# Peptides against a protein of PDB entry 7QUU: the designs that were tried, part 11

Target 1, 43 residues: chain A of PDB entry 7QUU
Amino acid sequence: DAVEPSVEKEYKKIISFRDTVFEGKHQQFLVPNNVRLKFLRDR

## One batch from the design tools (peptide; made by RFdiffusion4, then SolubleMPNN)

Design b1_p11_3_s4 (from b1_p11_3, 4 letters changed)
Fold by OpenDDE base, seed 4:
Structure b1_p11_3_s4 (fold): chain B 43 residues (1-43), chain A 11 residues (1-11)
Amino acid sequence: as target 1 above (43 residues)
Amino acid sequence: SLEDKFLEYLE
């Protein structure tokens, strides 16, 4: 089944965010600290 | 959540 574009977009955002937070693969400034803390709390 | 499902899939 073809993944809907909206679901793929959300998936890419989640991976990018995870990589930024946990793997350091992306620039940390792209994710505000308050959003990072919310993610860590809510995951 | 959808987020939790993706994170679980990637673990």
Scores: peptide ipSAE 0.025, ipTM 0.436, DockQ to the pose 0.052
Fold by OpenDDE base, seed 5:
Structure b1_p11_3_s4 (fold): chain B 43 residues (1-43), chain A 11 residues (1-11)
Amino acid sequence: as target 1 above (43 residues)
Amino acid sequence: SLEDKFLEYLE
């Protein structure tokens, strides 16, 4: 099944955001670990 | 969006 272009665009944004914010590419003092964990739990 | 939801936690 072909993924709709709109869904693919949103997927790419989510992956890019994850890599930047949650894989250590964003400065940790700007986003505390407890906030990151809360977001991952509540998403 | 997922990003918007995350940004709410930084406010």
Scores: peptide ipSAE 0.038, ipTM 0.480, DockQ to the pose 0.398
Fold by OpenDDE base, seed 3:
Structure b1_p11_3_s4 (fold): chain B 43 residues (1-43), chain A 11 residues (1-11)
Amino acid sequence: as target 1 above (43 residues)
Amino acid sequence: SLEDKFLEYLE
């Protein structure tokens, strides 16, 4: 099935963020606030 | 959105 380009872009951002910030884990307490705020601004 | 779900998880 075709994925809309907007959805694909969003997915790629999330995966990149997860892999870089969480090192394959979902440990939100290890993410500094400035990193979170940067992601929110750049989305 | 997928982003909103991810952000909710990070809260």
Scores: peptide ipSAE 0.032, ipTM 0.434, DockQ to the pose 0.057
Fold by OpenDDE base, seed 1:
Structure b1_p11_3_s4 (fold): chain B 43 residues (1-43), chain A 11 residues (1-11)
Amino acid sequence: as target 1 above (43 residues)
Amino acid sequence: SLEDKFLEYLE
């Protein structure tokens, strides 16, 4: 089933952010947790 | 980029 391009774009943003900032699969941004959560909410 | 958008919250 083809996922709508808009939904796929939003999903990729969430996963990229999670892997880099929260899960530590990449070098994490040195920012407070409240800033990370604000970005996730307002993305 | 996603990084550029995230960096806006560091201001």
Scores: peptide ipSAE 0.039, ipTM 0.495, DockQ to the pose 0.341

Design b1_p11_4_s1 (from b1_p11_4, 5 letters changed)
Fold by OpenDDE base, seed 1:
Structure b1_p11_4_s1 (fold): chain B 43 residues (1-43), chain A 11 residues (1-11)
Amino acid sequence: as target 1 above (43 residues)
Amino acid sequence: DELIKKFEELL
């Protein structure tokens, strides 16, 4: 299934943000899991 | 959407 290049770019940004949060490099960016999922559902 | 489900499985 060809993922649209717009959707692939958004996915790569989300993975980069995830990895940066999990590596502890952003202990100050407590984005609640519910707010992350809202941003993806409201688009 | 299927993309949102795949993302929820990766969290």
Scores: peptide ipSAE 0.022, ipTM 0.450, DockQ to the pose 0.052
Fold by OpenDDE base, seed 3:
Structure b1_p11_4_s1 (fold): chain B 43 residues (1-43), chain A 11 residues (1-11)
Amino acid sequence: as target 1 above (43 residues)
Amino acid sequence: DELIKKFEELL
């Protein structure tokens, strides 16, 4: 199914956010997963 | 939100 360009743009933001969260788990900035994921749920 | 569900499937 062709993902609408709007949905693809939001999906790319979610991936970039995921990658930033995972990289942040491997770097000394333990941003609690719950705080970053809360910003996605409250939108 | 379907995007949140897809994100939860990718975690």
Scores: peptide ipSAE 0.025, ipTM 0.477, DockQ to the pose 0.054
Fold by OpenDDE base, seed 5:
Structure b1_p11_4_s1 (fold): chain B 43 residues (1-43), chain A 11 residues (1-11)
Amino acid sequence: as target 1 above (43 residues)
Amino acid sequence: DELIKKFEELL
């Protein structure tokens, strides 16, 4: 299935955000649960 | 919609 170039760009942004949030958990950055939910609602 | 659901499963 050809993933549309728009969907692939959004997927790459989600992976980069995940990796930044997980790296932040390993680096003692408490990412508040409300910031995770705000990013999912603002699009 | 499906992309958001896959992201919620990865958190």
Scores: peptide ipSAE 0.024, ipTM 0.464, DockQ to the pose 0.053
Fold by OpenDDE base, seed 4:
Structure b1_p11_4_s1 (fold): chain B 43 residues (1-43), chain A 11 residues (1-11)
Amino acid sequence: as target 1 above (43 residues)
Amino acid sequence: DELIKKFEELL
């Protein structure tokens, strides 16, 4: 299954956001797990 | 659907 280039680009943004949050660069934004799931559902 | 499931497993 060829992942469309649009979907791969969005996936790379999500991974970059994850890594930036876990590296502590955004420790000031404790995004509650419930708000994280809502953000993915509303787009 | 599978990409979303793999993402949910990584959350």
Scores: peptide ipSAE 0.022, ipTM 0.439, DockQ to the pose 0.048

Design b1_p11_4_s2 (from b1_p11_4, 5 letters changed)
Fold by OpenDDE base, seed 4:
Structure b1_p11_4_s2 (fold): chain B 43 residues (1-43), chain A 11 residues (1-11)
Amino acid sequence: as target 1 above (43 residues)
Amino acid sequence: DELIEAFEKEL
């Protein structure tokens, strides 16, 4: 099943966000979960 | 979007 190019693009954004937030490349700004989730939905 | 909802459950 070919993943639609739109869904693959959104997946790559989610993974990049995960890696940026969880791999400690951001000093522990406790970005509230609601702000993190809004950032994913608005892009 | 099911992919966003799945990620919301892992956070």
Scores: peptide ipSAE 0.024, ipTM 0.475, DockQ to the pose 0.052
Fold by OpenDDE base, seed 2:
Structure b1_p11_4_s2 (fold): chain B 43 residues (1-43), chain A 11 residues (1-11)
Amino acid sequence: as target 1 above (43 residues)
Amino acid sequence: DELIEAFEKEL
């Protein structure tokens, strides 16, 4: 199944964000949900 | 960015 290059790019952004949020939970930095949402929009 | 908006609704 050929995933459209645009959808694959958006998926890679979401995975990179998930991993950053997971690492941030382990680093005791409670990234507020509003800062997380802004970071998704600004990438 | 429809996939980002869908993910924002699950958070």
Scores: peptide ipSAE 0.025, ipTM 0.495, DockQ to the pose 0.051
Fold by OpenDDE base, seed 5:
Structure b1_p11_4_s2 (fold): chain B 43 residues (1-43), chain A 11 residues (1-11)
Amino acid sequence: as target 1 above (43 residues)
Amino acid sequence: DELIEAFEKEL
């Protein structure tokens, strides 16, 4: 399924924000693929 | 950003 370039760009910002917030206090929690896919379907 | 706040509520 081709993710729209707009949604992929927003997703990359959320991942960068997560990585910035979690860089320093939490082990890299692998966000499960199901959480990633729920976020992309609710718009 | 509303999208970041929604993601923080699901974690």
Scores: peptide ipSAE 0.024, ipTM 0.494, DockQ to the pose 0.152
Fold by OpenDDE base, seed 3:
Structure b1_p11_4_s2 (fold): chain B 43 residues (1-43), chain A 11 residues (1-11)
Amino acid sequence: as target 1 above (43 residues)
Amino acid sequence: DELIEAFEKEL
């Protein structure tokens, strides 16, 4: 199944955010939902 | 955006 290039781009942004926020922290950083949503919209 | 909401549940 070919994932649409738009969907793949959005997925890569979400993963990059996860990795940036959670890399090196075994702590469940409760990133507030508003900060997650802002990151996804600003990129 | 249902796709964003789905991936936010995996975060």
Scores: peptide ipSAE 0.024, ipTM 0.485, DockQ to the pose 0.055

Design b1_p11_4_s3 (from b1_p11_4, 5 letters changed)
Fold by OpenDDE base, seed 5:
Structure b1_p11_4_s3 (fold): chain B 43 residues (1-43), chain A 11 residues (1-11)
Amino acid sequence: as target 1 above (43 residues)
Amino acid sequence: DELIEKFEKLL
């Protein structure tokens, strides 16, 4: 089944966010989850 | 995006 280009873009955003959230859980600075979610809405 | 909102609920 051909995944629509819109759904593939959303999936890539989710992966990039997951990786940023995981990297930020391993960083010495706990960035609040709400601040990370705001950065995804502005792109 | 609906998939982003679903992912936000899993975190």
Scores: peptide ipSAE 0.021, ipTM 0.462, DockQ to the pose 0.051
Fold by OpenDDE base, seed 1:
Structure b1_p11_4_s3 (fold): chain B 43 residues (1-43), chain A 11 residues (1-11)
Amino acid sequence: as target 1 above (43 residues)
Amino acid sequence: DELIEKFEKLL
């Protein structure tokens, strides 16, 4: 089943966010979750 | 994007 290109784009943004949040919990630089979400909305 | 807003509510 071909996933619509719009849904695939949103899914890729969510996965990239999950991975960035997970990595950022293990880094000494706690970028606030709200700041990371802006970078995904502006892309 | 509605899917991103749903994901934000789960975090």
Scores: peptide ipSAE 0.021, ipTM 0.452, DockQ to the pose 0.048
Fold by OpenDDE base, seed 3:
Structure b1_p11_4_s3 (fold): chain B 43 residues (1-43), chain A 11 residues (1-11)
Amino acid sequence: as target 1 above (43 residues)
Amino acid sequence: DELIEKFEKLL
């Protein structure tokens, strides 16, 4: 299924957020995946 | 939310 351009834009933001949260100084903080997903749901 | 489900499948 072709992802709508709006949904693709939001998906790219979520991936960039994931990569920012998993890369660098945050590698030392095992933020549980459920807490990260909750933060994205509450916005 | 379909976007959250797609993200959860990539984790």
Scores: peptide ipSAE 0.019, ipTM 0.428, DockQ to the pose 0.056
Fold by OpenDDE base, seed 4:
Structure b1_p11_4_s3 (fold): chain B 43 residues (1-43), chain A 11 residues (1-11)
Amino acid sequence: as target 1 above (43 residues)
Amino acid sequence: DELIEKFEKLL
């Protein structure tokens, strides 16, 4: 299934926000790609 | 953006 361009844009914002927050906390969470895609499909 | 606001509430 091709991820819709709207969903990919929202995903990139969530990742950029996560990376900004976690860089500030010195914490690297390995979030699996399947968990990230589930959060976007449950909308 | 509603998704960022929901994510902020989880942290």
Scores: peptide ipSAE 0.022, ipTM 0.469, DockQ to the pose 0.204

Design b1_p11_5_s1 (from b1_p11_5, 7 letters changed)
Fold by OpenDDE base, seed 2:
Structure b1_p11_5_s1 (fold): chain B 43 residues (1-43), chain A 11 residues (1-11)
Amino acid sequence: as target 1 above (43 residues)
Amino acid sequence: KLVEEIEKELK
């Protein structure tokens, strides 16, 4: 699927946020998927 | 879908 350049930019910010909040595969805290997906939809 | 790709990368 052709991802719009604006959507790809926001995706890269989300991954960068993950990498800042989490050390590699280790989560500092359990984030439920529904909370993560809400944060993505409310932006 | 974009949401499924993002959810996969966040696991």
Scores: peptide ipSAE 0.020, ipTM 0.412, DockQ to the pose 0.061
Fold by OpenDDE base, seed 1:
Structure b1_p11_5_s1 (fold): chain B 43 residues (1-43), chain A 11 residues (1-11)
Amino acid sequence: as target 1 above (43 residues)
Amino acid sequence: KLVEEIEKELK
């Protein structure tokens, strides 16, 4: 499926943020997975 | 859909 360039840019930011959280580099920003997915579903 | 692929990778 052709993803809009705007949506692909936001996806890359979410993945980069995820990877940094899982690496333990951002223990201070535990956004629950359900809140992250809500932001993607409300678009 | 892109949202379903993202939801699959975030589980």
Scores: peptide ipSAE 0.021, ipTM 0.405, DockQ to the pose 0.055
Fold by OpenDDE base, seed 4:
Structure b1_p11_5_s1 (fold): chain B 43 residues (1-43), chain A 11 residues (1-11)
Amino acid sequence: as target 1 above (43 residues)
Amino acid sequence: KLVEEIEKELK
């Protein structure tokens, strides 16, 4: 399945945001995976 | 599906 270039760009932003939140001072804000995935499904 | 790939990378 060819992922639309717009969707790939949004995915890369989500991963970069994850890495920034989990590698930094924000490790204390463990957003549960189910809450993150709900936010992505509701858009 | 895109959601399943994202779910795999967010684990």
Scores: peptide ipSAE 0.020, ipTM 0.402, DockQ to the pose 0.058
Fold by OpenDDE base, seed 3:
Structure b1_p11_5_s1 (fold): chain B 43 residues (1-43), chain A 11 residues (1-11)
Amino acid sequence: as target 1 above (43 residues)
Amino acid sequence: KLVEEIEKELK
């Protein structure tokens, strides 16, 4: 299935955000995994 | 659903 270019852009932002959070560069915001997944479900 | 695929890639 061809992923719509808008959906691919949003996916790339989510992956970039994941990688930035996992690299520990945001130790000031331990975003609990449940809060991160809630933000994706409320759209 | 797109959210379920993203949740799978984020585990």
Scores: peptide ipSAE 0.020, ipTM 0.408, DockQ to the pose 0.058

Design b1_p11_5_s2 (from b1_p11_5, 8 letters changed)
Fold by OpenDDE base, seed 1:
Structure b1_p11_5_s2 (fold): chain B 43 residues (1-43), chain A 11 residues (1-11)
Amino acid sequence: as target 1 above (43 residues)
Amino acid sequence: DLVKKIEEEML
């Protein structure tokens, strides 16, 4: 399935933000994983 | 599909 270019750009931003948070380069916003995944399902 | 890819990379 071809992911729309808009959705792929949003995915790349989410991954880049994740990597920055896990590398300790950004303060971990304690957004519970369940709340983050719910927000991505409602879009 | 996007949510599943993110779930696979977060879990």
Scores: peptide ipSAE 0.021, ipTM 0.445, DockQ to the pose 0.058
Fold by OpenDDE base, seed 4:
Structure b1_p11_5_s2 (fold): chain B 43 residues (1-43), chain A 11 residues (1-11)
Amino acid sequence: as target 1 above (43 residues)
Amino acid sequence: DLVKKIEEEML
C-alpha cells in the first residue's frame, strides 16, 4: 500500500515518541501494545 | 487510517 509521504512522516514521529516514552519511563513496565494503541484511538 | 498502520506494525 502506498503510504502518502505526509502520513509516513507523522507515523515516524509517533514511533519515535513511543520509543522515547517507553525507554525513558517504562523500561521496567511491560505496557501491552494493545493498551497503548487504545489510547491513540480514543483521542 | 494511521492508527490501523501502527497496529499492523506493533502487532
Scores: peptide ipSAE 0.021, ipTM 0.440, DockQ to the pose 0.062
Fold by OpenDDE base, seed 5:
Structure b1_p11_5_s2 (fold): chain B 43 residues (1-43), chain A 11 residues (1-11)
Amino acid sequence: as target 1 above (43 residues)
Amino acid sequence: DLVKKIEEEML
């Protein structure tokens, strides 16, 4: 499916943030995956 | 849906 360039940019930001959190660089944001998905749905 | 694409990459 063709991703709109705006949506792709937002996606890349969220993935980069996720990866940074998983790498332990943001231990304060060690949110369980289910709560992360909820946060993305609520925005 | 942005959320669905993120779900697909997280699962």
Scores: peptide ipSAE 0.022, ipTM 0.458, DockQ to the pose 0.062
Fold by OpenDDE base, seed 2:
Structure b1_p11_5_s2 (fold): chain B 43 residues (1-43), chain A 11 residues (1-11)
Amino acid sequence: as target 1 above (43 residues)
Amino acid sequence: DLVKKIEEEML
């Protein structure tokens, strides 16, 4: 299935924000896709 | 819902 280009763009922004927050803490977490999606629902 | 659309495409 083709991901809607709008949905993919917003997902990439959220992941970039998360990665910036973790990099600033010197913590690299391999977050699985299901845990990423849960984190987005809890916000 | 944006999260629901991402779940439908990625899971």
Scores: peptide ipSAE 0.022, ipTM 0.471, DockQ to the pose 0.063

Design b1_p11_5_s3 (from b1_p11_5, 6 letters changed)
Fold by OpenDDE base, seed 2:
Structure b1_p11_5_s3 (fold): chain B 43 residues (1-43), chain A 11 residues (1-11)
Amino acid sequence: as target 1 above (43 residues)
Amino acid sequence: DLYEKIEEEMK
């Protein structure tokens, strides 16, 4: 399915945030997927 | 959905 431009913009921000905070693949600490998804749903 | 895609990219 085609993702709407607004949704794609927010997705890119989330990935950029992840890359900044975790320096790639959770190098600082491992955050469980369920915790990350809960945070996204609460926004 | 969006959350499934984000979960995959954030693994």
Scores: peptide ipSAE 0.024, ipTM 0.476, DockQ to the pose 0.064
Fold by OpenDDE base, seed 5:
Structure b1_p11_5_s3 (fold): chain B 43 residues (1-43), chain A 11 residues (1-11)
Amino acid sequence: as target 1 above (43 residues)
Amino acid sequence: DLYEKIEEEMK
């Protein structure tokens, strides 16, 4: 399935944020699933 | 779907 370019961009931002937090703290930031996906569900 | 992929990547 072709992912819309707008949705793919937002996915890449989430992963980049995770990676930045992990690299800085040596620990993954625990985000609740409801918070992680909220911006995609409302579109 | 894309939601499942994001949930997996963020675990």
Scores: peptide ipSAE 0.024, ipTM 0.472, DockQ to the pose 0.060
Fold by OpenDDE base, seed 3:
Structure b1_p11_5_s3 (fold): chain B 43 residues (1-43), chain A 11 residues (1-11)
Amino acid sequence: as target 1 above (43 residues)
Amino acid sequence: DLYEKIEEEMK
């Protein structure tokens, strides 16, 4: 299904934040995308 | 929930 424009906008923000948080120390580790999203949700 | 929608699109 097509993502609603409002959801897509917030998705892009979450992905940008996720990438910033999981870069550096975690770069050597394979972190699944669902685990990354869960981590951001639980904070 | 926004995260549920994102997780669905990532599958």
Scores: peptide ipSAE 0.025, ipTM 0.465, DockQ to the pose 0.061
Fold by OpenDDE base, seed 4:
Structure b1_p11_5_s3 (fold): chain B 43 residues (1-43), chain A 11 residues (1-11)
Amino acid sequence: as target 1 above (43 residues)
Amino acid sequence: DLYEKIEEEMK
């Protein structure tokens, strides 16, 4: 199934956010996996 | 699904 362009765009934002947070470019904070998945569902 | 893929990428 082709991922809708809107969904792919949001996916890319999430990966970019992950990389930014964990590469030390910003304050590193531990986001629990359940909170990460909730954040995706609530948007 | 999308959530599984994102969870794998975020590990």
Scores: peptide ipSAE 0.024, ipTM 0.472, DockQ to the pose 0.058

Design b1_p11_5_s4 (from b1_p11_5, 6 letters changed)
Fold by OpenDDE base, seed 4:
Structure b1_p11_5_s4 (fold): chain B 43 residues (1-43), chain A 11 residues (1-11)
Amino acid sequence: as target 1 above (43 residues)
Amino acid sequence: DLYEKIEEEML
């Protein structure tokens, strides 16, 4: 299934956010993994 | 779906 260009763009933003959080650039915001997944689902 | 794939990459 071809992922729509809009959905691929949102996916790339989520991965970039993940990488930025794991690189410790946002260590001040210890967002638990379950809260991260909820935040993605509620949008 | 996209959410399932993101969940697999985040866990």
Scores: peptide ipSAE 0.027, ipTM 0.499, DockQ to the pose 0.057
Fold by OpenDDE base, seed 3:
Structure b1_p11_5_s4 (fold): chain B 43 residues (1-43), chain A 11 residues (1-11)
Amino acid sequence: as target 1 above (43 residues)
Amino acid sequence: DLYEKIEEEML
């Protein structure tokens, strides 16, 4: 399925944010996984 | 769905 270039760009930002959070660079902003998933579903 | 794919990548 051809993902629109705008949507692919947003996806890449979310993955980059994920990786940065898992690397512990944002331990102060460790949003619990359930709250992250809620934020994605509420959009 | 993009959100499903992001959820699969985040879990």
Scores: peptide ipSAE 0.028, ipTM 0.507, DockQ to the pose 0.061
Fold by OpenDDE base, seed 1:
Structure b1_p11_5_s4 (fold): chain B 43 residues (1-43), chain A 11 residues (1-11)
Amino acid sequence: as target 1 above (43 residues)
Amino acid sequence: DLYEKIEEEML
């Protein structure tokens, strides 16, 4: 299945954001998992 | 879909 280039770019941004949050580089962005999943569904 | 993959990687 060819993922649209727009969708792949959004995925890469979400993964990069995840990794940055988990690496503790943004301790202020403890976005609760439920808020993260809601943010993805509301787009 | 993309949402399922992101959900699996975030949980």
Scores: peptide ipSAE 0.028, ipTM 0.509, DockQ to the pose 0.058
Fold by OpenDDE base, seed 5:
Structure b1_p11_5_s4 (fold): chain B 43 residues (1-43), chain A 11 residues (1-11)
Amino acid sequence: as target 1 above (43 residues)
Amino acid sequence: DLYEKIEEEML
């Protein structure tokens, strides 16, 4: 299945954001749940 | 969807 280049670019942005948030948890950076949820709902 | 799955893993 050829994933459209637009969908693949959006997926890569979401994964990069996810990784940054999880790395932040490992680095003792507390990301509030409401900020995480807002990012996923606004797209 | 993909957003719901990432939201569930991030909570």
Scores: peptide ipSAE 0.026, ipTM 0.474, DockQ to the pose 0.058

Design b1_p11_6_s1 (from b1_p11_6, 4 letters changed)
Fold by OpenDDE base, seed 4:
Structure b1_p11_6_s1 (fold): chain B 43 residues (1-43), chain A 11 residues (1-11)
Amino acid sequence: as target 1 above (43 residues)
Amino acid sequence: DLVEKIEEAAK
């Protein structure tokens, strides 16, 4: 599936944000995967 | 699907 270049850029930002927020001291914060996926679908 | 790629990257 051809993901639009805009959507791919937003996806890369979300992954970078996830990796930065959930590294180190933030690894203890169990954000449920279903809540993460809902947040992404509502945008 | 974008959601499917995010689900795969979240496993």
Scores: peptide ipSAE 0.017, ipTM 0.378, DockQ to the pose 0.060
Fold by OpenDDE base, seed 1:
Structure b1_p11_6_s1 (fold): chain B 43 residues (1-43), chain A 11 residues (1-11)
Amino acid sequence: as target 1 above (43 residues)
Amino acid sequence: DLVEKIEEAAK
């Protein structure tokens, strides 16, 4: 599936925020994938 | 897949 450029941009911001605030490149929020994907599409 | 691209960017 093609990811829309807008969704990819917002995702990169979330990853940058996670990496900066939590010092953990691999700390995924324990949020279900479907909820994370919904949050990115609704922005 | 959208989930796969997200998981790749999250690594």
Scores: peptide ipSAE 0.019, ipTM 0.422, DockQ to the pose 0.060
Fold by OpenDDE base, seed 5:
Structure b1_p11_6_s1 (fold): chain B 43 residues (1-43), chain A 11 residues (1-11)
Amino acid sequence: as target 1 above (43 residues)
Amino acid sequence: DLVEKIEEAAK
């Protein structure tokens, strides 16, 4: 399925945010991956 | 699926 360009942009923002958090640029809120995925399913 | 892509990127 072709992911809509809007959804792909949101995905890229979430990955960028994740990577920035893992790089230590943000406080590592240990948001479990399942909670992150739930947030994305609900959008 | 967007969720599947994020699950793959989160592994």
Scores: peptide ipSAE 0.017, ipTM 0.400, DockQ to the pose 0.060
Fold by OpenDDE base, seed 3:
Order: structure tokens, then C-alpha cells, then sequence
Structure b1_p11_6_s1 (fold): chain B 43 residues (1-43), chain A 11 residues (1-11)
């Protein structure tokens, strides 16, 4: 499936934001994957 | 679905 270049750009931003927010500050908190996904859906 | 791809990349 050809992902539209707009959608790929937004996806890369979401992944970069996820990695910055969750890898840097929350490694001390075992944030379950379901809570991480809830945070992305509630925004 | 974009959400499903994000979930798959988060595993």
C-alpha cells in the first residue's frame, strides 16, 4: 500500500515525538503500552 | 489505519 507522503510525514513526527517523550523521561516508569497508546489517542 | 501502524511500531 502506497502511504501518501503527507501521512508518512505525520507518522514520522508522531514516532519522533513518542521516542522523545517516552524514551527520555519515562524509562523510570514502566508505562504499559496501553497507557502510551491512550496518551496518543487522547491528544 | 494510521493508529494500527503506530501500535505495530510501538511493539
Amino acid sequence: as target 1 above (43 residues)
Amino acid sequence: DLVEKIEEAAK
Scores: peptide ipSAE 0.016, ipTM 0.372, DockQ to the pose 0.063

Design b1_p11_6_s3 (from b1_p11_6, 6 letters changed)
Fold by OpenDDE base, seed 4:
Structure b1_p11_6_s3 (fold): chain B 43 residues (1-43), chain A 11 residues (1-11)
Amino acid sequence: as target 1 above (43 residues)
Amino acid sequence: ELYEKIEKEML
């Protein structure tokens, strides 16, 4: 199944957010793993 | 499927 261009765009945003959080650019916001998973499900 | 892939890459 071809991933719809809209879904691929949202996936790329999630990966960019992940990378930004792990690169320590958001070390001031220790988002707990449960809150990260909730943010993904509530969109 | 997409959520499970993202969960595996974030955990």
Scores: peptide ipSAE 0.027, ipTM 0.497, DockQ to the pose 0.058
Fold by OpenDDE base, seed 5:
Structure b1_p11_6_s3 (fold): chain B 43 residues (1-43), chain A 11 residues (1-11)
Amino acid sequence: as target 1 above (43 residues)
Amino acid sequence: ELYEKIEKEML
C-alpha cells in the first residue's frame, strides 16, 4: 500500500513530537504536561 | 491508533 505523502509527513511530525516529549522525560529539558495533552486533543 | 500509542507512552 502506497502511504500517501500527506500521511507520511504527518507521521514524521508526530514521531518528532514524541521524541521531544521523551527527551523531556529523560531530564534533557522540562516538557510541560499541558503541551503534551494539547497536541493530542487538537487533532 | 497512533495517537493512543503515543498518549500511553507519554503519560
Scores: peptide ipSAE 0.026, ipTM 0.471, DockQ to the pose 0.055
Fold by OpenDDE base, seed 3:
Structure b1_p11_6_s3 (fold): chain B 43 residues (1-43), chain A 11 residues (1-11)
Amino acid sequence: as target 1 above (43 residues)
Amino acid sequence: ELYEKIEKEML
């Protein structure tokens, strides 16, 4: 399945955001995992 | 599919 280049670009942004949050660089913006998953499920 | 891949990588 060819992932559209737009979708791949959005995926890479989500992964980069994840990695930045897991590295503790955004401890002040610890969006609870349930709220993160809500933003993904409400699309 | 995309959301399941993201969920699998975030959990």
Scores: peptide ipSAE 0.028, ipTM 0.509, DockQ to the pose 0.060
Fold by OpenDDE base, seed 2:
Structure b1_p11_6_s3 (fold): chain B 43 residues (1-43), chain A 11 residues (1-11)
Amino acid sequence: as target 1 above (43 residues)
Amino acid sequence: ELYEKIEKEML
């Protein structure tokens, strides 16, 4: 199934946010995995 | 499918 371009764009933003948080560049937001998954399920 | 892939990459 072709992923809609809107959904792929949101996925790329989430991965970029993850990588930025894990690289330690934004120590201010340890977003817990459960909160990240809730944000994904509510869309 | 995409949500499961994202979940697997974020956990």
Scores: peptide ipSAE 0.029, ipTM 0.512, DockQ to the pose 0.058

